# Ledger of designs, part 314: peptides against a protein of PDB entry 6IDX

Target 1, 380 residues: chain A of PDB entry 6IDX
Amino acid sequence: KELAKLSADVTFATEFINMDGIIVLTRLVESGTKLLSHYSEMLAFTLTAFLELMDHGIVSWDMVSITFIKQIAGYVSQPMVDVSILQRSLAILESMVLNSQSLYQKIAEEITVGQLISHLQVSNQEIQTYAIALINALFLKAPEDKRQDMANAFAQKHLRSIILNHVIRGNRPIKTEMAHQLYVLQVLTFNLLEERMMTKMDPNDQAQRDIIFELRRIAFDAESDPSNAPGSGTEKRKAMYTKDYKMLGFTNHINPAMDFTQTPPGMLALDNMLYLAKVHQDTYIRIVLENSSREDKHECPFGRSAIELTKMLCEILQVGELPNEGRNDYHPMFFTHDRAFEELFGICIQLLNKTWKEMRATAEDFNKVMQVVREQITRA

## One batch from the design tools (peptide; made by RFdiffusion4, then SolubleMPNN)

Design b2_p28_2_s3 (from b2_p28_2, 16 letters changed)
Fold by OpenDDE base, seed 4:
Structure b2_p28_2_s3 (fold): chain B 380 residues (1-380), chain A 28 residues (1-28)
Amino acid sequence: as target 1 above (380 residues)
Amino acid sequence: MAAERAERQKRALEAFIKRHKAMRKKFL
């Protein structure tokens, strides 16, 4: 107990580390010796002292043995561990993952996200906070190949559902520390959009061109069976499609694929448009037709607006940036929807279309409308 | 550009770790 308190002092920590004191603490944990009276209390203070000593940054986290890691991971994975030991063990594992890629690899072999989800199903918000913090650390430190798997996993949908039901809808106010971990999880999840945001459309890729054609089909050919599109592109059909792409509000009416060659937002804008068109078809058709039927200079160009809105949302959400240490703000929508970014886009594109009408905007006012919409989104 | 981004990410991670250290001091 006194050692744990004194370990917060840098002078004491330096002297104690120079006396190999940290090695002694590590060996006490590694031994697992339940033979002492008050073992759980002693262990909790030992883990506190260890963490406080390591937090001075005098000793590298890479000094930690695999036996120590297994013992700490054991306290997180075993049922009926003392809450005080569990809390400190989660905090130690988080610190290990954050400070060392080598320790991340070892911990990722010993602990599953499923085991950490069990610690979210408790009434103790501190345990919940450290469980999410460790999940966030594992997510942050995961190699690119494993990050996408973590993203697509049924485990993430389940994790969001558990967080929603046991944390957000819990009977206790969310503390600032928990709010930060929820923000971090949101940022790390939206950072998975970076690849699509930085992917340029290839104007020669037929599959990508077929998506743009599908957007046209959904908007204008909603009654036409897809079976009856004869593949013979006569010049009259190219001219017809150019008119349709103008009505869709693309900047390049001849080759709309060129509008998606700028990164950001690249292909992510096309993904959002396709999601809107398929999942919210009535909303999509309404927005497109309301602007395509105008012969006045007050047409809201849907295609251009969708691209610039996607870019703006990426800027607001800081897609591709690490979580900010000062931020604690999270969007509840992130936990209620599987496709939270696309749903946010669908709300914001309706807001943009409304704001455009209210301002009686023309194409010259485009940047002013976007600025007003930015202020509306950032105040919500 | 790439090197500057990497250095920005390194500094952001260091700040993040420092905040999480400060968070632990509230619970310990």
Scores: peptide ipSAE 0.375, ipTM 0.887, DockQ to the pose 0.653
Fold by OpenDDE base, seed 3:
Structure b2_p28_2_s3 (fold): chain B 380 residues (1-380), chain A 28 residues (1-28)
Amino acid sequence: as target 1 above (380 residues)
Amino acid sequence: MAAERAERQKRALEAFIKRHKAMRKKFL
């Protein structure tokens, strides 16, 4: 207890480290010797002292043995561990993962996200915070090949449901540190969109062009029997499609694929448009047809708007950036929807269309509308 | 560009680690 308190002082820590004091503490944990009276209390103070000493940054985290890691991971994976030991063990593992890529690899072999989910199902918000913090650390430090697997573990309706039901909808106000961990989890999850955001459409890829054609089909042919065999006139079809792509509000009416060559938002904008068209078909058709039936120059260009809105959302959500240590703001919708970004896009595109109408905007006002919409989204 | 991004990411990670260190001190 006294050692744990003194270990917070840098002068004491320096001298204690110079006396190989950390090695003694690590060996106490490694021994697993349950034979001592008050073992749990002693172990809790040992782990506190270890963490406080290591937090001075005098000793590299890479000095930690695999036996020590296994003992700490064992305290997190065992169902009946003292809360004080569990809390410190989670904090130590988080610290190890954040400070060392070599320790990340070892820890990722010893613990699973599934084991950490059990620590979210408790009423103790501090345990929940450390469990999410460790999940976030593992996700942040995961190599690119494993990030999608971590994301799929988050995409498991289970983890989101557990966080939603036990943390967000809990009977207790969310503390600042928990809010930060929820923000971090959100940022790390949205960073998976970076690949699609930076993927240019290939104008020669027929499969990608067929998606744009499907957007046209859903908007204009949803009531028309597919029996209108594509009539033989390639030029009449191209002219018809050019009109339809203009009505959809693409910038390039001849080749809408060119609108998706800009990165950001690249293919992510097309993904959002297709999601809206398939999942919220009535909303999509309404937005398109309300603007396609106008001849008053107050048409909201859906295609252009969807692209620029996707880019704006990526900027607001800081897609591809590391989590900011000052921020604690998270969107509860992230935990309620499987496709939270696309659902956010679907809400924001309706807001954009509404704002465009309210402003009586023309194509010249496009940037002003986008600025107003940005302010509306960032204030919500 | 790539080097500047890498340096920005390094600084962001260092700041993140510092916050998490400060968080731990509240619960110990």
Scores: peptide ipSAE 0.375, ipTM 0.885, DockQ to the pose 0.662
Fold by OpenDDE base, seed 1:
Order: structure tokens, then sequence, then C-alpha cells
Structure b2_p28_2_s3 (fold): chain B 380 residues (1-380), chain A 28 residues (1-28)
């Protein structure tokens, strides 16, 4: 107890570390000796002292043995551990993952996100916060190849549902530290969109062109049987499509594929447009037809608007950036929808179309409309 | 560009680690 308190002092910590005191604490944990009458309390103070000593940054985290890691991971994976030990063990694992890539690899072999989910189902918000913090640390430190697998495990409706039901919709106000961890989880999950955001459309890829053609088909040929195979169109059909791509509001109405060669947002804008057209078809058709039937120069260019909105959402959500240490703002919608980014796009494109009408905007006002929409999204 | 991105990422990670240390000190 006194050691844990004194370990917060840098002078004491320096002298104690110089006396190999931290090695003694690690050996106490490694021994796993349950025979002491106050074992749980002594262990909780040992783990506190260890963490406080390591937080001074005098000793490298890489000094930690695999036996120590296994003991700490064991305290997180065991169903009946004292809350005080569990809390400190989660905090130690999070610190290990953040400070050392070698420790991340070892910890990622010993613990699963599934084991951490059980610690989200508890009433203790501090335990929930440390469980999410450890998940976030594992996600942040994961190699690129494993980030998508972790993302797919996060995309499993289960983790989001548990966070939604046990944290966000819990009977307790969200503390600042939990709000920060929810923000971090949001940023790390939206960072998976970076690949698509930085993927340029290949104007020569027929499969990508067929997606743009499908957007046209859904908007204008909704009553026509899908049996008309793409590809046999005479020059007259190409000229007809140029008019339709103009009505869709593409900047390059001759070759809309060129609008998706700019990165960001690249192919991510096309993914959002296709999602809107397939999942919210009535909303998509309404937006397109309302603007295609106007002859008053107040047409909202859907294609251009969708691209610039996708880019704006990526900027607001900081896609491809590490989480900011000062931010605690998260969108509850991220936890309510499987396709939260595409659903956010679908809400924001309707807001943009409404704002365009309210402002009586023309193509010259485009940047002003986008600025007003940015302010509306960032205040919501 | 790549080196500048790596340095920004390093600084962001250091700030993140510092914030998480400060979080732990509120609960310990």
Amino acid sequence: as target 1 above (380 residues)
Amino acid sequence: MAAERAERQKRALEAFIKRHKAMRKKFL
C-alpha cells in the first residue's frame, strides 16, 4: 500500500528501480502464490506500484517476461477475479500494448476481443472503460492485415450491440474518459475506410463502370426489366447516357468515372452512392428526379454533391488520422447501425439537398452550401 | 511525405499514450 503510493513520486521511483525493486514486483506476480491471507489486496497494490513505476518511463516495457504477461492476461480471462485486480490488469495490458509492439504480439495471442466483451456487460463503468481502452489499443497496434479481421470482428453486431445496450443506453451518465474511448473506437473503425477513400477509380475497369451504369438504371429505368445486358449499346445509347449522367449531377457527364479518380474520396464516394441507391432506393430516386426535372439553374448536382460530401465526412471523422487525445465526441449512430458511415452519408445527403433548396443555391453557391452543411453536421 | 506522415503518427501516438496515462491516474 505505501509502496503503491510512493511509486507515484519520481524520486522514490528512481531509487526503487535502481534497487531492482520493479524486478521484485514482477516476480511476485509471476509466482502466482495464492497462499497469503491478504493475497488479493497485496496483488492489487503490487499491480498499482508496478504500473506507477512503469509510467515514469525509466524502465522499458520490453523487460516484462512472458510469464508476467500470462499472469496478467489470466486475471483478465478468469471469470472470478477481484474487481481491483481486474481493473489494474486491464490497465497494465493496455499500457503494454500501447508501449511495445513485441508485447502487443504476445498479448494478442493470449487474449481475445470475445473475452473483453464480458467486461463490458458489468455495471462498473471504470471496468467498461478499461475494457474498451484495451480493445482500442489492440486495434490501434494491430498490423494492417489483422486490422480488417479486427474490424470484421467489430462489424460483428455483437460488440456494437453490447456497447450500445450496456454503455450508451446504460442507466448512468457517460463519463469523459468513457466518451473518449467511444470516440477512439469510432475513429479507429472509420479508419478502415482509408483504403477505399484512397482508391482511385480505374476508368477502364468495366466492373466499376457497371456500378455507375447501375446508378443510372436505378434512377431512370426503375420500371425496365434488368435483362438488358450492359455492353451492346450503339453510339446513340452512349449519347443518351451522357444526358442521364448530366441529370445525375456528375462533373464529367461524358465519363463519370473521372469524378472518382480524385483521392480522397475515391471509390468510397461510389460505395456510398451505391449503398444509398440499393438500401434507400426511394430516397435516392427522389433526390435524383427532383434535381433532374428542374430547368431553373437551381439543380443540386447529386454526383458532385455525393463526392464532396463523402470527402467532407472523411475530414470531419478524421479518416486515416490517429485519434486526438483531447476529443471526447462520438456519434451514437456509430453503434446503432452496421453500415454507420453509409447511413450517415444518407442522412447528410438529404440535409445537403434540403439546404441547397432553402438557400436557392446555384452551381456558383456550391462551396457556400457545403460550408453551411459542414457547420450543421459538426453541431449535430 | 511518408516520413512526415510517420512523424505525425508518432507524435499522435505519444499524445495518445500520455492521455491514457492521465486517465489511469484518475482511477488508481
Scores: peptide ipSAE 0.375, ipTM 0.886, DockQ to the pose 0.688
Fold by OpenDDE base, seed 2:
Structure b2_p28_2_s3 (fold): chain B 380 residues (1-380), chain A 28 residues (1-28)
Amino acid sequence: as target 1 above (380 residues)
Amino acid sequence: MAAERAERQKRALEAFIKRHKAMRKKFL
């Protein structure tokens, strides 16, 4: 207990480390010797002293043995561990993951997200906070190939449902540190959109062109089977499609694929449009047809609006940027929907279409409408 | 550009680690 308090002082920590004191603490944990009276209290103080000593940055985290990691991971995986030991063990694992890529690899082999999910199903918000913090650390430090797998494990309705039911809808007010961890999780998840945001459409890719054709089909030929779409564009069909792509509000009516060559938002805008057209078909058809039937210059260009809105949402959400240490603002919709970004797009495109009508906007007012919509989204 | 992005990411990670150290000191 006294050692744990003194370990917060840098002068004491330096002297204690110079006396190999940290090696003694690690060996006490590695021994796993439960035979001592007050073992749990002694272990909790040992883990506190270890963490305080390591937080001075005098000793590299890479000094830690695999046996030590296995003991700490063992305290997180065991259901009957004292809360004080569990809390410190989660904090140590988080620190290891954040400070060392080598320790991240070892910890990612010893601990599963499923084990951490069990610590979200408790009434202790501090334990829940450290469990999410460790999840966030693992997600942040994951290599790019494994980051999508981590996200798929998070996109599993289970983790989001548990966070929603046990943390957000819990009987306790959300503390600032929990709100920060929820914000971090949101940012790390939306950063997976960076690849699609930076992917240019290939105008020569027939499969990508078929998606644009499907948007046209859903808007104008909703009763037509896509199997009957005659792939051979005769000049007369190309001219017909040019009219339809104009009514869809693409900037390039001849080749709408060119509108998706700008990055950001690249292919992410097409993904949002296709999601809206397939999942919210009535909303999509309504927005397109309400503007395609107008010859009064008050048509809202859906295709252009969808692209610029996708770009704006990426800017607002700071897609591709690391989480800010000062922010604690999370969006509840992130935890209520499987495809939260596409659902946000679907809400915001309706808001844009409404705002366009209310302003009696023309194509010249486009940037003014987008500014008003940005202010509306950022105040919500 | 790439070097500047890497330096921004490094500074952001250092700030993040510092915030998490401060969080631990509040709960321990």
Scores: peptide ipSAE 0.371, ipTM 0.885, DockQ to the pose 0.668

Design b2_p28_2_s4 (from b2_p28_2, 12 letters changed)
Fold by OpenDDE base, seed 3:
Structure b2_p28_2_s4 (fold): chain B 380 residues (1-380), chain A 28 residues (1-28)
Amino acid sequence: as target 1 above (380 residues)
Amino acid sequence: SAAERAKRQEEALAAFIKRHKEMRKKFR
């Protein structure tokens, strides 16, 4: 207990480390010897002292043996472990993963996400916090080739539902530390959108152009009586599509594919538009047709608005940035929906359309509307 | 630049690690 307290002092820590004291602590953990009176209390203080000593950054985390890692991982994977040992073991594993890529690889072999999920189903918010912290560390340190697989494992409906039911909807106030870990998990999950955000549309890719054509079809042909025969010649059809793309509010109504060549938001904006059109078809059609029928110059350009809103949401969510150490703000929607970003887009595009109407905006007011919408989204 | 972005990411990770060290002071 005194050692754990004194280990917080850098002068004491330096002297103790110079005396090989940290090696003695590691060997004590490695031995696994339960024969001592008050073993659990002694082990909890040993793990505290070890973590405090390592936090000074005097010794590299890479000094830790495989036996030590296995022993700490054992405390996390065992069904009956003292709460004090479990908390410190989770914190040590988090620290190992964050500070060393080599330790990440070793820990990822010893611990499953399923084992960490079991620690979320408890009533102890501190255990839950460190379990999510370790999940976040594993996600953050995952190599690019495994990041999507880990993200899929972490984004599994099961983990999301457990966090929602046992953490967010728990009978206890969410502490600042838990709120931070939920924020971190949200940021890391939304960072998977970076690839699509940075993907330019190829204007020559027919499959991508067919998606834009599908947006037109859903908006204009789904409600139109099939009796308007497609029989007008190819040029009249191309001129017709140019009018339809203007009504959809694309900036380049001759070649809408050009609007998706800017990164950010690139193809991510098209993904959001297609999701809205397929999953919230009535909302999509309503927004498009309400603005396409206006002759008063107060039409809200849906295509342009959807692109700029997607970009704005990426900026607000800091897509492609590391989690900020000062932030603890998370969106509950992240835990309620599988497609949380696209659902957020669907809410925000309706807000934008409403705000445009309320402001009686014209195309000249576009940037002012976007600024008002940004303020509304960031205050919610 | 790519180098400036990498540096900012390294600084952000260092700050993140530092906050997590401070959170562990409750074990004392």
Scores: peptide ipSAE 0.324, ipTM 0.868, DockQ to the pose 0.536
Fold by OpenDDE base, seed 1:
Structure b2_p28_2_s4 (fold): chain B 380 residues (1-380), chain A 28 residues (1-28)
Amino acid sequence: as target 1 above (380 residues)
Amino acid sequence: SAAERAKRQEEALAAFIKRHKEMRKKFR
């Protein structure tokens, strides 16, 4: 206990570290010997002192042994561990992951997301916070090739449902620390959209062109049997498609694929449009047909609006940016929907169309409408 | 006493919470 208090002082910490004091503390943890009276209390103070000493940055985290890592991971995986030991063990693991890529690799082998999920099902918000903090640290430090796999594990309806039911819908107000961890998890999850946001459409890729054709089919040919393969279009069909792409509000009516060559938002805008058309078909058809039937120059160009809205949402959500340490704002909808970004797009595109009508906008007012919509989204 | 143990745990937890707040700044 006294050591844990004194370890916060930089002068004491420097002297204690010079005497190999951290090595002694690590060996106490590694021994695992429960034979001492008040072992749990002593261990909790040992872990506190270790953390305070390491926070001075005098000693590299890479000095930590694999035996120490396994022992700390053992405290996180065991069901009958004292709450004080569990909290400190989660924070030690978080600190190891954050400070060392070598330690990240070792910890990622010893701890599963499933083990961390069990610590979200408790009534203790502090344990829940440190469990999410460790999840966030593992997500942040994951190599790019593993980030999608981690995301798929985190996007599992199970983790989202547990966070929603046990954290967000809990009988207790969300503390600032938990709100920050939920924000971090949101940012890290939305950063997976960066690849699609930076992917240019290939105008020569037939599969990508077929998606644009499917958007046209859903809007205008809803009663036509899908058996008409899109490839057999006569020249008259190409001219008809140019008219339909104009009614869809693409900037390039001849080759709508060119509208998706700009990054950001690249292919992510097309993904959002396709999601809207398939999952919210009635809303999509309504938006397209309401604007395509107008003769008064007050048509809202859906294709252009969808692209610029996707770009705006990426800017608002800071897609591709690291989490800000001072922020604690998160969207509750992120935890209610599997495809929260696409659902947010679906809400915001309806808001955009409403705002366009209310402003009696023309194509010249496009940037003004987008600015008003930005203000509406950021105030909600 | 149980109260002294609770107080010791609270002091250690407070120091720990402070560290956790400082650790969040390392996302830079």
Scores: peptide ipSAE 0.170, ipTM 0.635, DockQ to the pose 0.028
Fold by OpenDDE base, seed 4:
Structure b2_p28_2_s4 (fold): chain B 380 residues (1-380), chain A 28 residues (1-28)
Amino acid sequence: as target 1 above (380 residues)
Amino acid sequence: SAAERAKRQEEALAAFIKRHKEMRKKFR
């Protein structure tokens, strides 16, 4: 206990480290010797002292043995461990993952996200916080090849459902530390959109062009049986499509694919539009037709608006940036929806369309409308 | 540049680690 307290002092820590004190503490953990009276309390203070000493940054985390890692991981994986030991063990593993890529690799082999999920199903918010913190650390430090697998595990309804039911809808107020970890998890999950945000549309890719054609079909041909084979592309049909793409509010009516060549938001805007068109078809058709039927200068260009809104949402959510250490704000909808970004887009595009009408905007007012919408989204 | 991005990432990670160290002061 006194060692744990004194280990917070940099002068004591320096002297203790120079006396190989950390090595002695690590060996105590590695031995697993349960023979001592009050073993659990002694171990909890040993782990506290170790973590405080390592937090001074005098010793590299890479000095830690595999035996030590296995013992700490063992305390996290065992169901009957003292809460004090579990909490400190989660914090040590988090610190190891954050400070060392080599320790990340070793820890990722010893623990599973499933084991960490079990620590979310408890009433202790501190255990829940450090379990999410370790999940976040593992996600942050995951190599690119494993990042998508982790992403899929986080996109899994199970983790979101557990966080929603046991953390967010828990009978206790969310502490600042938990709110920060929820924010971090949100940011890391939205950062998976960076690839699509930075992917340019290839105007020559037929599959991507077929998505734009599907947007047109859903908007204008909703009553037409798909049985009308894409017959010969007569100039009349190309001219018809140019009219339809104008009605969809694309900037390039001849080749809408060109509107998706700018990154950000690249293909992510097209993904959002397609999601809206398929999942919220009535809303999509309404928005498109309400603006396409206007012969007045007050038409809201859906295609242009969807692209610029996607870009704005990426800016607001800081897609592609690391989590900010000062932030603790999270969106509850992130935990309620599988496709939270696309659902947010669907809400915001309706807000944009409403705001455009209320402002009686023209194409010249586009940037003003976007600024008003930005303020509305940021205040929500 | 890629180097400037890497530097910003290192600075952000360092700040993140620092916050997490400060949260652990509650173990004392």
Scores: peptide ipSAE 0.324, ipTM 0.869, DockQ to the pose 0.592
Fold by OpenDDE base, seed 2:
Structure b2_p28_2_s4 (fold): chain B 380 residues (1-380), chain A 28 residues (1-28)
Amino acid sequence: as target 1 above (380 residues)
Amino acid sequence: SAAERAKRQEEALAAFIKRHKEMRKKFR
């Protein structure tokens, strides 16, 4: 206990480290010897002293043995571990992951997100906070190939549902640190959209062009079988499509694929449009047809609006930026929907269409409408 | 530049680590 308290002092820490004191503490943990009276209390103070000493940055985290990592991981995986040991063990693992890529690799082999989920199903918000903090550290340090796997593990309805039910809808007020960890998790998850946001449409890719054609089909020919391949477009069919792409509100009526060559938002805008058209078909058809039937210059250009709204949402959500250490704001909707970004887009495109009507906007007012919509989204 | 992105990532990680060290002061 006294050692744990003194280990917070830099002078004491330097002297203790020079005496190989950290090596002694690590060996105590590695031994796993439960035969000592007050073992749990002694271990909790040992882990506290270890963290305080390592936090001075005098010793590299890479000095830690695989046996030590396995012991700490063992304390996180055992259901009957003392709360004080569990909290410190989660904090040690988090610190290891954050400070060393080598330790990240070793820890990622010893601990699964599934094991950490069990620590979210408890009434102790401090344990929940450190469990999410470790998930966030693993997600942040994951290589690009494994980052999608971590996201898929989060997109698994299970983790999101557990956070929603046991953390957000818990009987206790959310503390500032938990709110920060929820914010971090949200940012890290939305950063997976960066690839699609920066992907340009290839106007020569037939599969991508078929998606734009499917948007047209859903809007105007919803009863027609998709088996009518857009094959031999006679000049009349090309002219008909140009009219339909104008009614859809694309900027390039001849080749709508060109509207998706700008990055951001690139292909992410097309993904949002296709999601809206397939999942919220009635809403999509309504928005398109309400504006396609107007010859009064008050038509809201859906295609252009969807692209600029997707870009705006990426800017508001800071897609591609690292989590800010000062922010604690999270969106509850992120935890209620599997495809939260696409659902947010679906809400915001309806808000945009409403705001356009209320303002009696024309194409010249487009930027003013977008500014009003930005203010509405950022105040909500 | 790639170097500026790497520097921003290092600074953000350092700030993140610092906040987490401050959280751990509750163990004292």
Scores: peptide ipSAE 0.319, ipTM 0.866, DockQ to the pose 0.601

